# Ledger of designs, part 134: peptides against a protein of PDB entry 3C2G

Target 1, 209 residues: chain A of PDB entry 3C2G
Amino acid sequence: IRTFDLLGLLLHDSDAIDGFVRSDGVGAITTVVQYPNNDLIRAGCKLLLQVSDAKALAKTPLENILPFLLRLIEIHPDDEVIYSGTGFLSNVVAHKQHVKDIAIRSNAIFLLHTIISKYPRLDELTDAPKRNRVCEIICNCLRTLNNFLMMWIPTPNGETKTAGPNEKQQVCKFIEIDILKKLMSCLSCEGMDTPGLLELRSTILRSFI

## One batch from the design tools (peptide; made by RFdiffusion4, then SolubleMPNN)

Design b2_p26_1_s3 (from b2_p26_1, 10 letters changed)
Fold by OpenDDE base, seed 5:
Structure b2_p26_1_s3 (fold): chain B 209 residues (1-209), chain A 26 residues (1-26)
Amino acid sequence: as target 1 above (209 residues)
Amino acid sequence: SAEERLRKARKEQDEFFDKFLKESLS
């Protein structure tokens, strides 16, 4: 825990972060957070979030790391872990097709559905810090989903993939009516990324018309 | 079928976002 806090202080510039990542820092964190210590897991996931947009991640094998993180988010009830984990996921899949593929094969789309399903409507949360954190988690999920769907949108002069039946099934599950009702409750939260929601809508419509 | 479910989901999603936009701007 102390080491993670120290690293968080030292990793404040892009070069330092890239150096850490090139030295398998992400792998080191994921190894440490396998120990059954909630505080350690929280600190480790927070550090993962801090380095999640590092350029060096493009050259980092994530075949073992990403499935582990997804499983951790799936089984751990801690909002801070889920916040950090979904934040990491949303950043690490951005502009990285191979990482998107790993996440999707690991049922990431369905996991996003599960995460949203876990939380009550935001208008039912009276604690403002809790409500805001849940809203941020939902925003991370939406950003991640948008990043996934973008791969199936034809672009001029670009390669396009088609969603398989499994992916279509996962998407259908994510956007079911009960989930949409949860998203509507986000109107009560100032932390809601409205532009992100609009972008997601546009992406869904373009991907599945 | 999966395609039918997806078409239904698209309709529901569209209605959701239209409502969301209206509520967000009012």
Scores: peptide ipSAE 0.024, ipTM 0.532, DockQ to the pose 0.028
Fold by OpenDDE base, seed 4:
Structure b2_p26_1_s3 (fold): chain B 209 residues (1-209), chain A 26 residues (1-26)
Amino acid sequence: as target 1 above (209 residues)
Amino acid sequence: SAEERLRKARKEQDEFFDKFLKESLS
């Protein structure tokens, strides 16, 4: 735990972060967080989040790391772990097709839906810190989903991948009224990027047109 | 045991940290 904190302090710039990632830091964290200690898992996932936008991740094999993280998020009820994990996922899949593919094959779409479904509506949360954290988690999930959906949006040159039938079915779950309400509830959260959320919502909805 | 696993995890963290520091400061 202390080691992760110290690492977090050192990883304050992009070069340091890239160096950490190139040294298989993500793998190292993943190895450590497999041990059943909540504090350790929290610290590890937080550190993962901190390095999640590293350029070096594009060259890092994530075939084993990402499925593990997804499983960790799936089984761990801790908001902080889920926050960090979904944040990592959101960032790591951004602009990286191969990572998106790994995530999707690892049932990420379904997991995202599961996570959102498990949390109450934000307006039902009276505790502001809890509400904000849940909002962030939902946003991370939706952002991740958006990254997936973007793969299936036609490009100006007409090239596009098509979602498989299973993926389409899983995506369809996000247009359920309860999910949409939760999405909309995020727009009322303090400090949230409302325009970004609206764009995200639009992308999700357009995926079904 | 859970304690043993935690000890191992911490050891692994420390070892990696030391390695990373050496590499970063070299």
Scores: peptide ipSAE 0.025, ipTM 0.393, DockQ to the pose 0.018
Fold by OpenDDE base, seed 2:
Structure b2_p26_1_s3 (fold): chain B 209 residues (1-209), chain A 26 residues (1-26)
Amino acid sequence: as target 1 above (209 residues)
Amino acid sequence: SAEERLRKARKEQDEFFDKFLKESLS
């Protein structure tokens, strides 16, 4: 735990982060957090989040790492773990088709829905820090979903992947009224990613044309 | 029908975003 905190302090610039990732730091963290210690898991996931946007991740095999993280998020009720994990997920899938594919095969879309469904509406949360954290988690989920959906939108180059029926069904769950109500509750939080929501709307609509 | 469900979902989505835009831009 202390080691992760120290590492976090050292990983303050992009070069250091890339160096850590190139040295298989992500794999090292995931190995360590396999130990069933909540504090360790929290610290490890936090560190993962810190390095999640590293350019070096494009060259890092995530075939075993990402499914593990997704499972960890699924089974761990800790908001900090979920925050870090969803943040990691959203960053690592961005602009990386192969990572998106791994995540989707690992049932990430359904997991995102599950996470959002787990939390109450933000207006029902009286504790501001808790509310803000939940809002951030939901935003991470939405950003991740948007990243997935963008794969299935035709590009000017004319090439597009087609979402499978299962993926389409899972995506449809995000426009259910109960989910939408929760998303609306995010408006009560400052710093809501309005452009992101608009982008998601556009992406969803385009996916169902 | 599946089409009707989709139309309903789209309507609900539109209502959501209309409200969102109204609340966020007011």
Scores: peptide ipSAE 0.018, ipTM 0.370, DockQ to the pose 0.027
Fold by OpenDDE base, seed 1:
Structure b2_p26_1_s3 (fold): chain B 209 residues (1-209), chain A 26 residues (1-26)
Amino acid sequence: as target 1 above (209 residues)
Amino acid sequence: SAEERLRKARKEQDEFFDKFLKESLS
């Protein structure tokens, strides 16, 4: 825990973060968070989120790391772990087809739906910090989903990756009215990028038309 | 035991931190 806190203080610029990632920092964190200590898991996942947009991740093998993190998010009920984990996922899959494929093969689409579904409506949450955190988690999930959906949108060059039948079925669950309502409810949260969320909504809905 | 696992985890973190510092300062 102490080490993660210290690293978090030192990793304040892109060069330092890239150096950490090149030194297999992500692998080191994932090794440590396998121990059953909630504080350790929280600290480790927070650090993962902090380095999740590192350029050096493009050269980091994630075949063993990503499935583990997805499983961790699935089994751990802690909002802070889920927030950090979904944030990491959303950033790491961005603009990286190979990483998207690993995530999808690891049942990420279903997991995202499960996460969104388990939280109550935001209007039912009276505690502002809790409501904001839940909103952020939902946004992370939807952003990740959008990144997946973009793979199956026809490009002008005619090469379209087709989603498998299982993936299509899982994606269809996101057109459920409850999911759409939760997305819309995020627009009322303070500090959220409303234009960005509206764009995300539009992209998601277009994928089903 | 849970205590033993925690001790091991902390040790691994410290070792990584030392390695990272060495590599970053070289």
Scores: peptide ipSAE 0.021, ipTM 0.354, DockQ to the pose 0.017

Design b2_p26_1_s4 (from b2_p26_1, 9 letters changed)
Fold by OpenDDE base, seed 3:
Structure b2_p26_1_s4 (fold): chain B 209 residues (1-209), chain A 26 residues (1-26)
Amino acid sequence: as target 1 above (209 residues)
Amino acid sequence: SAEERLRKAREEQAKEIDEFLKESLS
């Protein structure tokens, strides 16, 4: 825990972050957070989030890291862990086809749905910090979904990857009435990334219609 | 208020997104 705190203090710029990532810092974090210590897990996931947009991640194998993180956020009922984890996921899959594939194979789409499903409607949350954190989590999930859908957009040469039937089915779960109600509540929440949701809408249109 | 206008705008956008999702994925 103290080590992660110290590392967090040292990583203030992109070069330092890249250096950490190149030194297999992400792997080191994921190794450490395997210990059954909730505070350690929180700190580690937060640090993962901090390095999640590092350019060096493009050269980092995530085959063992990403499935572990997905499992962690699946089983750990901690908003901070889920926030950090979904934030990490959203950032690492962005513009990286290989990472998207790993995530999808690791049941990420279904997990995103599960996460949203487990949270109450935001209008039922009276505590503003809690509500805001849940909004951020849902936003991370939807941004991640958007990134997945982007891979299925036709290329200028007419070639396109198609979502498999399983993936399509999992995506369709996001239009369940209970999910839509939660999304509606989220969009009405102050501070919500509405532009990101509009981007998702556009991506769905381009990918599935 | 500006906050109320923003809330209403977000609600409208939410409705549009929800409708679009239903139409696009169903």
Scores: peptide ipSAE 0.008, ipTM 0.339, DockQ to the pose 0.047
Fold by OpenDDE base, seed 4:
Structure b2_p26_1_s4 (fold): chain B 209 residues (1-209), chain A 26 residues (1-26)
Amino acid sequence: as target 1 above (209 residues)
Amino acid sequence: SAEERLRKAREEQAKEIDEFLKESLS
């Protein structure tokens, strides 16, 4: 635990982060967080988040890492783990078709829905730190979803991937009334990433209309 | 109040998004 924290303190620049990633640091973390220690899991996931935008990740195989992380997020009720994990996910899928595919086939879309579903409306949270963390989690989920939907946006040459029926069905779950109510609540809350939701709307328009 | 006006504006925006999503994905 302390090691992860200390390591995180040393990773302040892109070169150091890339060096860590190239040394299979992500794999090392994912191995460690498999131990049933909540503090260790928190620390490890936080470190993952810290390196999640590293350039070196483009060369890192995530086929075994992502499914594990997704499962961890699914079963762990810890907001900090979910925050870090969804943050990691949102960053690693960005502009990486291969990574998006891995995540989607690992039921990431459904997981995102589940995560949003489990949290109360933000306006029901009176504790500011808790509310802020939940807001960040929801934003991470929405950003990730947006990145997934981008796969199905037509390219200038007319080529486009088509969402499978399962994926489309999973995406449609986000327009369920309970989910929409929560999203509406988010938009009404101070500090919410309103631009992110608007971007998602735009992406949906381009993907499904 | 200014805060109330902002809240109402956000709610209206959210409503618009809701309507758009329902229409787009139905």
Scores: peptide ipSAE 0.008, ipTM 0.353, DockQ to the pose 0.040
Fold by OpenDDE base, seed 5:
Structure b2_p26_1_s4 (fold): chain B 209 residues (1-209), chain A 26 residues (1-26)
Amino acid sequence: as target 1 above (209 residues)
Amino acid sequence: SAEERLRKAREEQAKEIDEFLKESLS
C-alpha cells in the first residue's frame, strides 16, 4: 500500500509514467492486487488508473492484464475499485483496436451492462459523494462502450469491422427497460457527462443504422 | 427558473436518447 502511494507521488509527469510502464509496472501492480487485501486492491487499481493513458501502454501486452482486471471488477463490490478499473478500461481501449478486441473477448460489454445494472438510479441516491462516484463509474462504462462501438462505424478512409451477432446481442442489453431508466436518470443528474451520453447515442446510430 | 429550464432540457435529451437507442439497437 505504501509502495503504491509512493509510486503515485513519483509518477508526476508523462516521462515518469512511461518509464514505470516500460518497466512492467502495470504487470507488477496486477500481480500485487491478486492478494486478498482490500486496501491494497484499492491502491493498486487507483495507480492503474493513474497510468492508464500512458503512451508506453501501446507496447505493453495486455492479454493477461486486462482479463484479470475485468474479473476483479466483476467480483469486487467496492465502488473505488470499480471506479478505478472502469477508468483504466476506458482509457486503455481508446484508439487501440487490439485492446478493444481483448476486452470484448473477455466479456467487457456484458460486464459494463452488469455494472450499470447493479447501481440504483442516480436520482435515488441522496448521498452526494456516493452519487458522484456512481455517476463517474457509469460515465466510464459509457465511454468504454462508445469506444467499442466506434470500431464498427463505417468510415470512408478506413476498414471497419462488422459487429458479430454476439456483440450485437450484448449491446442490445443496454436497451432493456431498467437500464434505460437508469441512463435517463443520469441525464437529469448534475455533474453527469451529458455530452458523453449524446455522443454514445450518435455512435449507436452510426454503428447499427 | 434556470433550474427548471435545465431539468426540462435534460428530460427532453433523455427521451431523445431513449428513442435513438431503441431505433438503433432494434
Scores: peptide ipSAE 0.008, ipTM 0.321, DockQ to the pose 0.042
Fold by OpenDDE base, seed 1:
Structure b2_p26_1_s4 (fold): chain B 209 residues (1-209), chain A 26 residues (1-26)
Amino acid sequence: as target 1 above (209 residues)
Amino acid sequence: SAEERLRKAREEQAKEIDEFLKESLS
């Protein structure tokens, strides 16, 4: 725990972060968070989030890391872990087709739906800190979903991929009324990435219409 | 202007999306 805190303090610039990533820091964290210690897991996942946009990740194999992280998020009932993990996921899949493919093969779409389904509507949460954290989690999930969906939407250049039948089925779960209500609730939250959510809204529409 | 046309197009898209979501939630 203390080590992760210290690392978090030291990793304040892009060069330090890249150095950490190049030294298999992500793998090291994933090894450490396998211990059944909630504080350690929280600290480790937070550190993952901190390095999730590092340029060095483009050269880091994630084939073993992502499935592990996804499983951790799936089984660990901790908002902070889920927040950090989904944040990591959303950042690492951004603009990286290979990473998107790994995530999708690891059942990420279904997991995102599961996470969103687990939480109540934001308007039902009276505790502001809890509501804000849940909102961030849902936003991370939706941002990740947006990154997936964009692969299957025709671009002006005519480039598009076709989602497999399983992926299509999983994506269809996001147009369930309860999920859509939660999406809309996120759009109403202050301090959120409203432009990103609006983009997702557009992407969803283009995916289903 | 080109900017106004773009704004109007975005507004129309937003309206369509909102109507779609509204219908989906009804």
Scores: peptide ipSAE 0.009, ipTM 0.363, DockQ to the pose 0.037

Design b2_p26_2_s1 (from b2_p26_2, 14 letters changed)
Fold by OpenDDE base, seed 3:
Structure b2_p26_2_s1 (fold): chain B 209 residues (1-209), chain A 26 residues (1-26)
Amino acid sequence: as target 1 above (209 residues)
Amino acid sequence: SSLEERRLAEYREEVRERLEEEEELR
């Protein structure tokens, strides 16, 4: 735990982060978080989030790492783990088609729906720190979903990947009433990533409406 | 900004409309 905390304090420089990632730091963290220690898992996932936008990740094979992290998020009830994990996911899929494909094959779309469905409406949360954390988690999920949907938007050149029937069905769940109610609650929450939600809105409209 | 407020209002209205549609289908 102390090692991860110290490492997190040192990894503020982009070159240091890239160096860590090039040295299989992500793999090392994922190995450590396999131990049944909640504090260690929290610290490890937080560190993953801190390095999740590293340029060196483009060269890192995520075929084993990403499914593991998705499973960890699925089974772990801890908001801090879910926050860090969904943040990691949203960053690593950004602008990387191959990573998006790995995530989707690993049932990421369904997982995002499960996560959002698990949490109450934000307007029902009276504890401000909890509400803010849940808001951030939902934002991470929605940003990730947006990144997936962007694959299926036609390019000016007429080339587009078509979503499979299963993916379409999973995406349609995000416009169901319960999800929409939660989205409404997010829009009412102070500090919500409103630009991100508006971007997702635009993407959904272009993809499925 | 006034532009952001308008965009937010538009999004809320769209979500509201979809909620109503889903409630009718339920």
Scores: peptide ipSAE 0.019, ipTM 0.484, DockQ to the pose 0.014
Fold by OpenDDE base, seed 4:
Structure b2_p26_2_s1 (fold): chain B 209 residues (1-209), chain A 26 residues (1-26)
Amino acid sequence: as target 1 above (209 residues)
Amino acid sequence: SSLEERRLAEYREEVRERLEEEEELR
């Protein structure tokens, strides 16, 4: 625990972060967080979030790391773990098609739906710290989902991948009435990435053309 | 809110229309 906190303090610049990632730091963290210690898991996931935008991750095989993290998020009810994990996910899939593919194969789309569905409407949360954390989690999920869906939208100059039937089915869960109501409720919430949510709405619509 | 309900209705209609268009293209 204290070791991860100390490491987090040392990883304050991009070069240090890249150095850590190149030394298989992400793999090391994922090994450590396999121990059933909540504080250790929180600290490890937070450290993962801190290094999640590292350029060196583009050269890091995530085939074993990402499914593990997704499973950890799935089974752990802790908002801090979910926040860090979804933040990591959103950052690592950004601009990396191969990482998106790994995540999707690991049922990430369904997991995102599960996470969003788990939380109440933001306007029903009276505790400001809790509301803010939930808002951040939802934003991470929405950003990640948008990044997935964008792969299947035709670009004027590019070969577009077609979503498989399983992926389409998972995406269809986001147009169900209950989830739509929840997403719509987010548009009025302070601190919500409203532009991102509107972009996702557009992306979802375009994914069904 | 009434505004949310209207926006949701519009979004659902847009989704429906696009799904119908996709089915017609198959």
Scores: peptide ipSAE 0.021, ipTM 0.509, DockQ to the pose 0.011
Fold by OpenDDE base, seed 2:
Structure b2_p26_2_s1 (fold): chain B 209 residues (1-209), chain A 26 residues (1-26)
Amino acid sequence: as target 1 above (209 residues)
Amino acid sequence: SSLEERRLAEYREEVRERLEEEEELR
């Protein structure tokens, strides 16, 4: 735990972060968080979040890492782990088609739905720190989902990949009435990434064109 | 709220319309 905290303190610049990632730092963290220690898992996931936007991740194989992290997020009830994990996911899939494909094959779309569905409406959360954390988690999920869906949106000059039937089915869960109500409630909440949510709405709708 | 219900109805209708348009194009 203290080691991760120390590492976090040392990783203040992009070069240091890239150096850590190039040295298989992500693999090292994922090895450590396999131990059933909640504090260690929290610290490790937090560190993963800190390095999740590293340029060096584009060259890092995530085939074994990402499915493990998705499972960790799925089974762990801790908001801090979910926050860090969804933040990591959001950052690593950004602009990386191969990483998106790994995540999608690992049922990430369904997982995002599960996470969003698990949390109450933001307006039902009276505790401001809790509400803010849940808001951040939902934003991470929505950003990730948007990044997935954007792969299937036709571009003027490019061949667009088509979503498979399983992916389409998973996406369809986000247009169910209960989830839509929840997402709409988010638009009225202070601190929500309203532009991001509106973008997702647009992207979902475009995915059915 | 009544506003939320209206927005939801509008969104559902928009989704329905787009799905129908996709079916008509197929």
Scores: peptide ipSAE 0.020, ipTM 0.504, DockQ to the pose 0.011
Fold by OpenDDE base, seed 1:
Structure b2_p26_2_s1 (fold): chain B 209 residues (1-209), chain A 26 residues (1-26)
Amino acid sequence: as target 1 above (209 residues)
Amino acid sequence: SSLEERRLAEYREEVRERLEEEEELR
């Protein structure tokens, strides 16, 4: 725990972060978070989030790391772990087709749906800190999902991939009434990325036209 | 609730209309 806190303090600039990542720092963290210690898992996932936008990650193989993290998020009920993990996921898939492919193969779309589905509607959360954290988690999920879906939308100048049947089925879950009601409740939440949510909804609909 | 279902339907229609408008503009 103290080690991760110290590392977090040392990783205050882009060069230090890149150096850490190049030294397999992400792999080191993922090894440490395998220990059944919730505080250690929280600290490790927080550190992952801190380095998740590092340029050096583009050169880091994530084939072993990302599936593990996705599984960790799936089984761990802690909002801080989920926040950090979904934040990491959202950042690492951004503008990286190969990372998106790894995530999708690792059932990330379904996981995002599961995460959103497990939380109550934001309007049912009376505790502001809890509501804000859940809002951030949902935003991370939505941003990630949008990044996936954008691969399958024809653009005049873009390479269009076709979603597989399994991926299409997983995406279809996001247009079911229960999940949409939850997503609608997000639009009224202070601090929600409302433009991003609207963009995602448009993207979802475009994916099925 | 019936109100939420109506709001959802309205929202779906709004998004559909916007998508159609965007397709026509392309």
Scores: peptide ipSAE 0.020, ipTM 0.480, DockQ to the pose 0.012; fails the geometry check

